# Ledger of designs, part 14: peptides against a protein of PDB entry 5ZK1

Target 1, 52 residues: chain A of PDB entry 5ZK1
Amino acid sequence: KREVRLMKNREAARECRRKKKEYVKCLENRVAVLENQNKTLIEELKALKDLY
Target 2, 52 residues: chain A of PDB entry 5ZK1 as posed
Amino acid sequence: KREVRLMKNREAARESRRKKKEYVKCLENRVAVLENQNKTLIEELKALKDLY

## One batch from the design tools (peptide; made by RFdiffusion4, then SolubleMPNN)

Design b1_p11_8_s1 (from b1_p11_8, 3 letters changed)
Fold by OpenDDE base, seed 5:
Structure b1_p11_8_s1 (fold): chain B 52 residues (1-52), chain A 11 residues (1-11)
Amino acid sequence: as target 1 above (52 residues)
Amino acid sequence: MKLVLEPLPPL
């Protein structure tokens, strides 16, 4: 039936949007961790260079 | 399926 296909399409589209949102959130979290690690390493390298 | 991107390797 046409209605069942439209229902399944709406469900698949909701699930696709949910998965995309979860993926973006995982990337944002990785970026935040990498930015913090990079900042710390730059500060450590600066402190080490200021000792010599 | 959780899209768990593998944890970043420890520094």
Scores: peptide ipSAE 0.094, ipTM 0.683, DockQ to the pose 0.054
Fold by OpenDDE base, seed 4:
Structure b1_p11_8_s1 (fold): chain B 52 residues (1-52), chain A 11 residues (1-11)
Amino acid sequence: as target 1 above (52 residues)
Amino acid sequence: MKLVLEPLPPL
């Protein structure tokens, strides 16, 4: 009985780490897209300001 | 539970 509980705990811990890694990767990709969009908008605003 | 991140905020 104890060994089966330890095995199930190890499997649950592996799955928890996998899901956390996938979530972090999704956030990193979202941050990279938002940072690129923000940079482009700042460059466009600067170019518009340099025309006036 | 599927972690659905909402779409990116509209520009």
Scores: peptide ipSAE 0.078, ipTM 0.662, DockQ to the pose 0.094
Fold by OpenDDE base, seed 3:
Structure b1_p11_8_s1 (fold): chain B 52 residues (1-52), chain A 11 residues (1-11)
Amino acid sequence: as target 1 above (52 residues)
Amino acid sequence: MKLVLEPLPPL
């Protein structure tokens, strides 16, 4: 009984760490895309303001 | 629950 509970706890802890790593990687990718989009929009807005 | 971020909305 004790060993089976320890095995299930180790499996649950591995799966929790895997899900956390995947979530952080998705956030990092989303931040990089948003930062690039924001930079492009700021450059376009500057170029439009320099015409008027 | 799959933690999939929704795609960014198209610009």
Scores: peptide ipSAE 0.086, ipTM 0.673, DockQ to the pose 0.074
Fold by OpenDDE base, seed 2:
Structure b1_p11_8_s1 (fold): chain B 52 residues (1-52), chain A 11 residues (1-11)
Amino acid sequence: as target 1 above (52 residues)
Amino acid sequence: MKLVLEPLPPL
């Protein structure tokens, strides 16, 4: 009984670490897209200000 | 539980 509980805990801890890594990678991808969108909008705003 | 990230805001 004790060994089965320790095995299940090690499996749950591995799955928790996997899910955390997947979540961080998804946030990194979202940040990269938002940073690129923000850069484009700043460049467009600068080009519009330099015309007037 | 699927971690559904909210869609990126529309441009």
Scores: peptide ipSAE 0.092, ipTM 0.679, DockQ to the pose 0.073

Design b1_p11_8_s2 (from b1_p11_8, 3 letters changed)
Fold by OpenDDE base, seed 5:
Structure b1_p11_8_s2 (fold): chain B 52 residues (1-52), chain A 11 residues (1-11)
Amino acid sequence: as target 1 above (52 residues)
Amino acid sequence: MKLELEPLPPL
């Protein structure tokens, strides 16, 4: 009984770490997309401002 | 359980 509980806890801890790593990677990708979009919009706004 | 954050709405 004890060994089975320890095995299940190790599996749950591995899965928790995997899910956290996947979530962080999704956030990092979203930040990179937003940073690129924001940079492009700032460059476009600057180019429009330099025309007036 | 894919934590696919919903795509940003297309600008």
Scores: peptide ipSAE 0.115, ipTM 0.708, DockQ to the pose 0.076
Fold by OpenDDE base, seed 4:
Structure b1_p11_8_s2 (fold): chain B 52 residues (1-52), chain A 11 residues (1-11)
Amino acid sequence: as target 1 above (52 residues)
Amino acid sequence: MKLELEPLPPL
């Protein structure tokens, strides 16, 4: 039936959007950790340069 | 399938 195919397509599209949202949230968290690590390393490098 | 992003490389 055409209606059953359209329903399954809507369900697959909802699941695809859910997985994409979870993946983006994981990348956002990884970026935030890397940005914080990079900031700390820049501050440490600055403190080391201010000693010479 | 958990997309477990591999732990950040150790500094």
Scores: peptide ipSAE 0.086, ipTM 0.682, DockQ to the pose 0.076
Fold by OpenDDE base, seed 1:
Structure b1_p11_8_s2 (fold): chain B 52 residues (1-52), chain A 11 residues (1-11)
Amino acid sequence: as target 1 above (52 residues)
Amino acid sequence: MKLELEPLPPL
């Protein structure tokens, strides 16, 4: 009985770490895209202001 | 549940 509970806990802990890693990677990708979008919009706004 | 963050809107 004890060993089966320890095995299930190890499996649950591996799955928790996997899901956390996937979530962090998704956030990192979202941040990188938003930073690039913001940079492009700031550059476009600057170019438009430099024309007037 | 897949945590599918909604695709960022295209510029």
Scores: peptide ipSAE 0.091, ipTM 0.690, DockQ to the pose 0.054
Fold by OpenDDE base, seed 3:
Structure b1_p11_8_s2 (fold): chain B 52 residues (1-52), chain A 11 residues (1-11)
Amino acid sequence: as target 1 above (52 residues)
Amino acid sequence: MKLELEPLPPL
């Protein structure tokens, strides 16, 4: 009984760490895309303001 | 609980 509980806890802890790593990687990718989009929009807004 | 981030909409 004790060993089975410790095994299940180790498996749950591995899965929790895996999911956290995947979530952080998804956030890092989303931030990189948003930063690039924001940079492009700022450059476009600057070019439009320099025409007036 | 699946933490899915919605894909960014295409600009």
Scores: peptide ipSAE 0.108, ipTM 0.694, DockQ to the pose 0.071

Design b1_p11_8_s3 (from b1_p11_8, 3 letters changed)
Fold by OpenDDE base, seed 3:
Structure b1_p11_8_s3 (fold): chain B 52 residues (1-52), chain A 11 residues (1-11)
Amino acid sequence: as target 1 above (52 residues)
Amino acid sequence: MKLDLEPLPPL
């Protein structure tokens, strides 16, 4: 009984760490896309402002 | 685990 509980806890801890790593990677990718989009929009707004 | 993140804005 004790060993089976320790095994299940180790599996749950590995799965929790895996899910956290996948979540962080998804946030990093989202931030990189949003930073690039914001940079492009700021450059476009600057170019429009320099025409007036 | 659904990522409860809004879709990225369209380009």
Scores: peptide ipSAE 0.105, ipTM 0.718, DockQ to the pose 0.077
Fold by OpenDDE base, seed 1:
Structure b1_p11_8_s3 (fold): chain B 52 residues (1-52), chain A 11 residues (1-11)
Amino acid sequence: as target 1 above (52 residues)
Amino acid sequence: MKLDLEPLPPL
């Protein structure tokens, strides 16, 4: 009984760490895209402001 | 569990 509980806990802890790593990677990718979009919009706004 | 992150804002 104890060993089976320890095995299941180790499996659950591995799966929790995997899901957390996938979540962080998804957020990092979203931040990188939003930062690039924001940079492009700032550059476009600057170019428009320098014309007037 | 798919992470249904909101679509990125359109360019």
Scores: peptide ipSAE 0.105, ipTM 0.717, DockQ to the pose 0.056
Fold by OpenDDE base, seed 4:
Structure b1_p11_8_s3 (fold): chain B 52 residues (1-52), chain A 11 residues (1-11)
Amino acid sequence: as target 1 above (52 residues)
Amino acid sequence: MKLDLEPLPPL
């Protein structure tokens, strides 16, 4: 009985680490998109300001 | 859980 509980805990811990890695990768991709959009908007605002 | 990267609404 103890060994089966330890095996199930190791499997649950592997799955928890996998889900956390997938979540972090999704956040990293979201940050990269938002940083690129923000950079473009700042460049557009600068170009508009240089016209006036 | 797909975080659908919906484009932010245009400002």
Scores: peptide ipSAE 0.042, ipTM 0.602, DockQ to the pose 0.106
Fold by OpenDDE base, seed 5:
Structure b1_p11_8_s3 (fold): chain B 52 residues (1-52), chain A 11 residues (1-11)
Amino acid sequence: as target 1 above (52 residues)
Amino acid sequence: MKLDLEPLPPL
């Protein structure tokens, strides 16, 4: 009984670490997309302001 | 499981 509980805990801990890593990677990708979009919009707004 | 994070904020 104890060994089976320890095995299940190790599996749950591995899965928790995997899910956390995937979540962080998803956030990093979202930040990179938003930073690129924000940069492009700032450059476009600057170019528009330099025309007037 | 896809991590369905909230939509990106609108531009």
Scores: peptide ipSAE 0.064, ipTM 0.665, DockQ to the pose 0.076

Design b1_p11_8_s4 (from b1_p11_8, 3 letters changed)
Fold by OpenDDE base, seed 4:
Structure b1_p11_8_s4 (fold): chain B 52 residues (1-52), chain A 11 residues (1-11)
Amino acid sequence: as target 1 above (52 residues)
Amino acid sequence: MELELEPLPPL
């Protein structure tokens, strides 16, 4: 039936959007952690250079 | 404290 195919396509499209949202949220968290680590390492490198 | 980064979910 055409209606059953359209329903399954809508469900697959909802699941695809859910997975994409979870992937983006994981990337955003990873970027925030790496930016904070990078900032800390730059501050430590600056403090080490200011001793010489 | 090494922050273990969670693996990226499969697309």
Scores: peptide ipSAE 0.263, ipTM 0.784, DockQ to the pose 0.243
Fold by OpenDDE base, seed 2:
Structure b1_p11_8_s4 (fold): chain B 52 residues (1-52), chain A 11 residues (1-11)
Amino acid sequence: as target 1 above (52 residues)
Amino acid sequence: MELELEPLPPL
């Protein structure tokens, strides 16, 4: 009984670490895309303001 | 690696 509980706890802890790693990777990708889009929009807004 | 706006997975 104790060994089966320890095995299930190790499996649950591996799955929790996997999910956290996937979540952080998705956040890092979203931040990189949003930072690039924000930079482009700021450059476009600057170019538009420099025309007036 | 293409940088796409993926929806956040459930924790």
Scores: peptide ipSAE 0.260, ipTM 0.797, DockQ to the pose 0.147
Fold by OpenDDE base, seed 5:
Structure b1_p11_8_s4 (fold): chain B 52 residues (1-52), chain A 11 residues (1-11)
Amino acid sequence: as target 1 above (52 residues)
Amino acid sequence: MELELEPLPPL
């Protein structure tokens, strides 16, 4: 009984770490996209302002 | 290259 509980706990802890790593990777990708889009929009807004 | 925003996975 104890060994089975320890095995299940190790499996649950591995899965928790996997899910957290995937979530962080999705956030990092989302931040990189939004930073790129924001930079492009700022550069476009600057170029438009420099025409007037 | 349009980078699409992936939906956040459930925690």
Scores: peptide ipSAE 0.259, ipTM 0.788, DockQ to the pose 0.217
Fold by OpenDDE base, seed 3:
Structure b1_p11_8_s4 (fold): chain B 52 residues (1-52), chain A 11 residues (1-11)
Amino acid sequence: as target 1 above (52 residues)
Amino acid sequence: MELELEPLPPL
């Protein structure tokens, strides 16, 4: 039936949007962690270079 | 302190 196909398409589209939102949130968290780690490593490398 | 970054979920 046409209605069953439209229902399944709406469910698949909701799940696709959910997965994409979760993926973006994981990327944002990874970027924030990596930016903070990179900043700390640059500050440590600067402090080590200023000793020599 | 190794922050193990959680693996990206499959799209």
Scores: peptide ipSAE 0.254, ipTM 0.781, DockQ to the pose 0.223

## One batch from the design tools (peptide; made by RFdiffusion4, then SolubleMPNN)

Design b1_p12_1_s1 (from b1_p12_1, 6 letters changed)
Fold by OpenDDE base, seed 2:
Structure b1_p12_1_s1 (fold): chain B 52 residues (1-52), chain A 12 residues (1-12)
Amino acid sequence: as target 1 above (52 residues)
Amino acid sequence: SFNLEEALKKAE
């Protein structure tokens, strides 16, 4: 029936949006970690430069 | 060659 195909399409579209949201959240968390690591490394390099 | 001063300036 047409109704069953429309229901399955709505379910697939919900699952696609869920997976995309989870992937974006994973990327945002990875960016925040890398930005913090980069900031710390730059501060350590500045502190080492100030010792010499 | 890696230039530390240019790398620090790009990170500000």
Scores: peptide ipSAE 0.025, ipTM 0.596, DockQ to the pose 0.047
Fold by OpenDDE base, seed 1:
Structure b1_p12_1_s1 (fold): chain B 52 residues (1-52), chain A 12 residues (1-12)
Amino acid sequence: as target 1 above (52 residues)
Amino acid sequence: SFNLEEALKKAE
């Protein structure tokens, strides 16, 4: 029936949006961690350069 | 070679 196809399409579209939102959140968290690590490493390298 | 100034500029 047409109604069953439309229901399945709506469910698939909701699941696709959920997975995309979770993936973006994981990327944003990974970027924030890497930016913080990079900042710390640059500050450590600057401090080492200032000693010599 | 690592360039600290280029790394600092990319972190801004």
Scores: peptide ipSAE 0.023, ipTM 0.627, DockQ to the pose 0.057
Fold by OpenDDE base, seed 5:
Structure b1_p12_1_s1 (fold): chain B 52 residues (1-52), chain A 12 residues (1-12)
Amino acid sequence: as target 1 above (52 residues)
Amino acid sequence: SFNLEEALKKAE
């Protein structure tokens, strides 16, 4: 009984760490996309300002 | 009024 509970706890802890790592990676990818889009929009706004 | 220069400076 004790060993089975410890095994299940280790599995749950591995899964928790996996899910956290996947969530962080998803946020990092979203930040990189938004930063690139923001940079492009800032450059376009600067170019439009320089035309007027 | 929207100030483009202040908005650009906050985005840097």
Scores: peptide ipSAE 0.025, ipTM 0.582, DockQ to the pose 0.048
Fold by OpenDDE base, seed 3:
Structure b1_p12_1_s1 (fold): chain B 52 residues (1-52), chain A 12 residues (1-12)
Amino acid sequence: as target 1 above (52 residues)
Amino acid sequence: SFNLEEALKKAE
């Protein structure tokens, strides 16, 4: 009985660490894309303002 | 869920 509980806890802890790593990677990728889009939009807005 | 490939394609 104790060994089965320790095995299940180890599996749950591995899955929790996996999900956390995937979530952080998803946020890092989303931040990088949004920062690039924001930079491009700011540059386009500057170029448009310099025409008028 | 966030899809990086779809987000990159929308940034082009």
Scores: peptide ipSAE 0.023, ipTM 0.493, DockQ to the pose 0.180

Design b1_p12_1_s2 (from b1_p12_1, 6 letters changed)
Fold by OpenDDE base, seed 2:
Structure b1_p12_1_s2 (fold): chain B 52 residues (1-52), chain A 12 residues (1-12)
Amino acid sequence: as target 1 above (52 residues)
Amino acid sequence: TFDLEEALKKAE
């Protein structure tokens, strides 16, 4: 039936949007961690350079 | 060459 195909398509589209949102959130969290690690390493390198 | 000042400015 056409209605069953349309329902399955709507469910698949919801699941696709959910997975995309979770993946983007994972990337955003990874970027924030890497940016903070990079900032800390640059501050440590600056502090070491100021000692010599 | 690594520029520490440019890297610091990009990390702000």
Scores: peptide ipSAE 0.022, ipTM 0.633, DockQ to the pose 0.054
Fold by OpenDDE base, seed 3:
Formats: structure tokens, sequence, C-alpha cells
Structure b1_p12_1_s2 (fold): chain B 52 residues (1-52), chain A 12 residues (1-12)
């Protein structure tokens, strides 16, 4: 029936949007962690270079 | 040559 196909499509579209939102949030968190780690490592390397 | 100051400024 047409109604069952439309329901399944609506559910699949909701799940696709949910997965995309979770993936973007995971990438944003990973970028923020890597940027902060990179900043800390660069500051440590600068401090080490200024000691020698 | 790796520029630490440019890299730091880009990471801020």
Amino acid sequence: as target 1 above (52 residues)
Amino acid sequence: TFDLEEALKKAE
C-alpha cells in the first residue's frame, strides 16, 4: 500500500537526519579536541625551544 | 621550516 511506503520513507528520512547530526557532532568534538591538543603541543614545543 | 609562532597563532 502507498501509505506504508510513505511511512517507511518518513522513518528512513528521520533516521538519516539523526545519523547525520550524530556524525557532525562527533566530527565537531574530534576537531575541538585535536585543535586543543595541537595548541598545547605547540606551546610545549615553544617553551622547550625557549629553554635551549 | 616549521614556524611554531604561525602554527600557534592558527591554533588560537
Scores: peptide ipSAE 0.023, ipTM 0.642, DockQ to the pose 0.055
Fold by OpenDDE base, seed 4:
Structure b1_p12_1_s2 (fold): chain B 52 residues (1-52), chain A 12 residues (1-12)
Amino acid sequence: as target 1 above (52 residues)
Amino acid sequence: TFDLEEALKKAE
């Protein structure tokens, strides 16, 4: 039936948007952690270079 | 050469 195919396509499109939102959120969280770690390491390297 | 000041400004 055509209606059942259209329902399944709408469900698949909702699931695709959900998965994309979750993936972007995981990337944003990983970027924020890496940026903070990188900042801390650069500050530590600068402080170490200023001691020697 | 690694520029620490440029790297610090990009991490802010």
Scores: peptide ipSAE 0.021, ipTM 0.634, DockQ to the pose 0.056
Fold by OpenDDE base, seed 1:
Structure b1_p12_1_s2 (fold): chain B 52 residues (1-52), chain A 12 residues (1-12)
Amino acid sequence: as target 1 above (52 residues)
Amino acid sequence: TFDLEEALKKAE
């Protein structure tokens, strides 16, 4: 009984770490996309401001 | 006024 509980706890801890890594990777990808979009929009706004 | 240079520097 105790060993089975310790095995299940180790499996749950591995799954928790996996889900956390996947969530962080999703956030990092979203940040990189938003930063690139923001940079492009700021460059377009600068070019527009330099035209007028 | 929106400062484009400050905004670029924060986006880098």
Scores: peptide ipSAE 0.022, ipTM 0.635, DockQ to the pose 0.058

Design b1_p12_1_s3 (from b1_p12_1, 5 letters changed)
Fold by OpenDDE base, seed 2:
Structure b1_p12_1_s3 (fold): chain B 52 residues (1-52), chain A 12 residues (1-12)
Amino acid sequence: as target 1 above (52 residues)
Amino acid sequence: SFDLEKALKEAE
């Protein structure tokens, strides 16, 4: 029936949006970790430059 | 040659 196809499409669209939200959250967390690591490395390099 | 001052300035 047409109704069963529309229901399955709505479920698939919900699952696609859920997976996209989880992937974006994973990328945002990875960016925040890399930005913090980069900041720390820059501060360490500045501190090493000030010793010489 | 790696320019540390340029790399630090580009990372700010």
Scores: peptide ipSAE 0.021, ipTM 0.601, DockQ to the pose 0.047
Fold by OpenDDE base, seed 4:
Structure b1_p12_1_s3 (fold): chain B 52 residues (1-52), chain A 12 residues (1-12)
Amino acid sequence: as target 1 above (52 residues)
Amino acid sequence: SFDLEKALKEAE
């Protein structure tokens, strides 16, 4: 009984760390895309303002 | 009114 509980806890801890790593990677990718889009839009707005 | 200059400075 004790060994089975320790194994299940180790498995749950591995799965929790995996899910956290995947979530952080998803957020990092989303931030990088949004930062690049924002930079492009700011540069386009500056260029448009300089024409008028 | 939307202040473009303020928005550009806040985004840099």
Scores: peptide ipSAE 0.023, ipTM 0.608, DockQ to the pose 0.049
Fold by OpenDDE base, seed 3:
Structure b1_p12_1_s3 (fold): chain B 52 residues (1-52), chain A 12 residues (1-12)
Amino acid sequence: as target 1 above (52 residues)
Amino acid sequence: SFDLEKALKEAE
């Protein structure tokens, strides 16, 4: 039936949007962690350079 | 050579 195909397509489209949102959020969190770690490492390297 | 000052300004 056409209605069952449209229902399954709507469910698949909802699941695809959910997975995309979760993936983007995972990337955003990973970028924020790496940017913070990089900033800290640069500050530590600067502090070490200022000691010598 | 790694430019620490440039990298610091890019990380702020």
Scores: peptide ipSAE 0.025, ipTM 0.655, DockQ to the pose 0.053
Fold by OpenDDE base, seed 1:
Structure b1_p12_1_s3 (fold): chain B 52 residues (1-52), chain A 12 residues (1-12)
Amino acid sequence: as target 1 above (52 residues)
Amino acid sequence: SFDLEKALKEAE
């Protein structure tokens, strides 16, 4: 009984770490996309300002 | 009025 509980806890802890790593990777990808979009919009706004 | 310079500076 104790060993089965320890095994299940180790499996749950591995799955928790996997899900956290996947979530962080999704956030990092979203940040990189938003930073690139923001940079492009700032450059477009600067270029528009320089025309007027 | 929209301050473009302020908005650009806050976005950098």
Scores: peptide ipSAE 0.022, ipTM 0.606, DockQ to the pose 0.051

Design b1_p12_1_s4 (from b1_p12_1, 6 letters changed)
Fold by OpenDDE base, seed 3:
Structure b1_p12_1_s4 (fold): chain B 52 residues (1-52), chain A 12 residues (1-12)
Amino acid sequence: as target 1 above (52 residues)
Amino acid sequence: TFDLKEALEKAE
């Protein structure tokens, strides 16, 4: 029936949007962690260079 | 799965 196909399409579209939102959030979190780690490593490298 | 909490704790 047409109604069952439209229901399944709406469910698949909701799940696709959910997965995309989760993937973007994981990338944003990974970028924030890498930016923080990079900042810390640059500060540590400066502190080590200032000792010698 | 990427765990942000575990990754921040390892970056401290």
Scores: peptide ipSAE 0.021, ipTM 0.501, DockQ to the pose 0.178
Fold by OpenDDE base, seed 2:
Structure b1_p12_1_s4 (fold): chain B 52 residues (1-52), chain A 12 residues (1-12)
Amino acid sequence: as target 1 above (52 residues)
Amino acid sequence: TFDLKEALEKAE
């Protein structure tokens, strides 16, 4: 039946959007952590260079 | 899954 195919397509499209949103959120969190780590390492390298 | 809290604690 055409209606059942349209329902399944709407469900698959909702699931695809959900998975994409979750993946983007994981990337945003990973970027924030890496930016923080990079900032700390730059500050540590600066402090070490100021000792010599 | 990526755990932000665990990754921040490892970055300190």
Scores: peptide ipSAE 0.019, ipTM 0.507, DockQ to the pose 0.171
Fold by OpenDDE base, seed 5:
Structure b1_p12_1_s4 (fold): chain B 52 residues (1-52), chain A 12 residues (1-12)
Amino acid sequence: as target 1 above (52 residues)
Amino acid sequence: TFDLKEALEKAE
């Protein structure tokens, strides 16, 4: 009984670390996309301001 | 709040 509980705890801890790594990677990708979109929009607004 | 002026100045 104790060994089975320790095994299940190790499996749950591995799965928790996996899910956390996937979530962080998703956030990093979303931040990179939003930063690039903001940069492009700011450059476009600057170019428009320099025309007028 | 997003400040467009500060964002433009930071992109210069």
Scores: peptide ipSAE 0.026, ipTM 0.578, DockQ to the pose 0.048
Fold by OpenDDE base, seed 4:
Structure b1_p12_1_s4 (fold): chain B 52 residues (1-52), chain A 12 residues (1-12)
Amino acid sequence: as target 1 above (52 residues)
Amino acid sequence: TFDLKEALEKAE
């Protein structure tokens, strides 16, 4: 009984670390896209302000 | 899965 519980805990800890790594990678990619979009929109807003 | 390359191409 004890050994089976320790095995299941090790498997759950491996899966938790995998899911966390995937989630962080998705957030990093989303941040990079949003930073690029924000930069473009700020440059467009500057160009529009320089016309008036 | 979030594809960074596809999302950048849609943002241009």
Scores: peptide ipSAE 0.021, ipTM 0.503, DockQ to the pose 0.159

Design b1_p12_2_s1 (from b1_p12_2, 5 letters changed)
Fold by OpenDDE base, seed 1:
Structure b1_p12_2_s1 (fold): chain B 52 residues (1-52), chain A 12 residues (1-12)
Amino acid sequence: as target 1 above (52 residues)
Amino acid sequence: DELKEKLEEALK
């Protein structure tokens, strides 16, 4: 029936938007962690170079 | 997702 196809399409579209939002959030968190680690490592390398 | 929980824990 047409109604069942429209219902399944709406469910699939909701799930696709959910998965995309979760994937973007995981990438944003990973970028924030890597940017923080990179800043810390640059500061540590600078402190070591300023000692020698 | 286990990777999401690990990333959320590493951001605390």
Scores: peptide ipSAE 0.026, ipTM 0.557, DockQ to the pose 0.173
Fold by OpenDDE base, seed 3:
Formats: structure tokens, C-alpha cells, sequence
Structure b1_p12_2_s1 (fold): chain B 52 residues (1-52), chain A 12 residues (1-12)
């Protein structure tokens, strides 16, 4: 009985760490995309402002 | 995950 509970706890802890790592990676990718889009929009706005 | 795939496409 105790060993089965310890095994299930280790599996749940591995799955929790996996899900957290995937969520952080998704946020990091979202930040990188938004930062790149924001940089491009700022560069485009600057280029348009330098034409007038 | 569809959101992960879309984010990986926008980084290419």
C-alpha cells in the first residue's frame, strides 16, 4: 500500500513539472512573438514618420 | 497544442 502511494505521488509530481514547463514555454514563445511584432510595428511607424 | 503550433509558425 505505501509503495503504490509513493509511486503515484512521483508520477503526479513528474506530470505537474511537465505541465508547468510546457506552460512556461508557451508564455516565453508568446512574449517573443509579441516583442518581435512590437519591434516591427515600431520600425514601420518610424519608417513612415521619416517619409513625412 | 494549437496555440503552440501558431506561435511556432509566427517565429519562422
Amino acid sequence: as target 1 above (52 residues)
Amino acid sequence: DELKEKLEEALK
Scores: peptide ipSAE 0.026, ipTM 0.551, DockQ to the pose 0.180
Fold by OpenDDE base, seed 4:
Structure b1_p12_2_s1 (fold): chain B 52 residues (1-52), chain A 12 residues (1-12)
Amino acid sequence: as target 1 above (52 residues)
Amino acid sequence: DELKEKLEEALK
């Protein structure tokens, strides 16, 4: 039936958009963590240099 | 990039 094919296509398209959104959110969180770690390491390196 | 500039200064 045509209606069943259209329903399955809409469900697949919703799932593809959901998976893309979750992947982007995972990347954004990973970037934020790495940027914060890098900032902390730069500040620690500076503090160590200021002692010598 | 502000973090890159701070890293370059901290590595001098």
Scores: peptide ipSAE 0.026, ipTM 0.646, DockQ to the pose 0.037
Fold by OpenDDE base, seed 5:
Structure b1_p12_2_s1 (fold): chain B 52 residues (1-52), chain A 12 residues (1-12)
Amino acid sequence: as target 1 above (52 residues)
Amino acid sequence: DELKEKLEEALK
């Protein structure tokens, strides 16, 4: 019984670490996309302001 | 935020 509980706890800890790594990667990708979109919008706004 | 500063500069 104790060994099975320790095994399940190790499996749960591995799964929690995996899910956390995936979540961080998804956030990093979302930040990179939003930063690029914002950069493009700022450049477009600047170009429009320099035109008028 | 560096992007916020650039946005504020572009809008001035």
Scores: peptide ipSAE 0.027, ipTM 0.647, DockQ to the pose 0.040; fails the geometry check

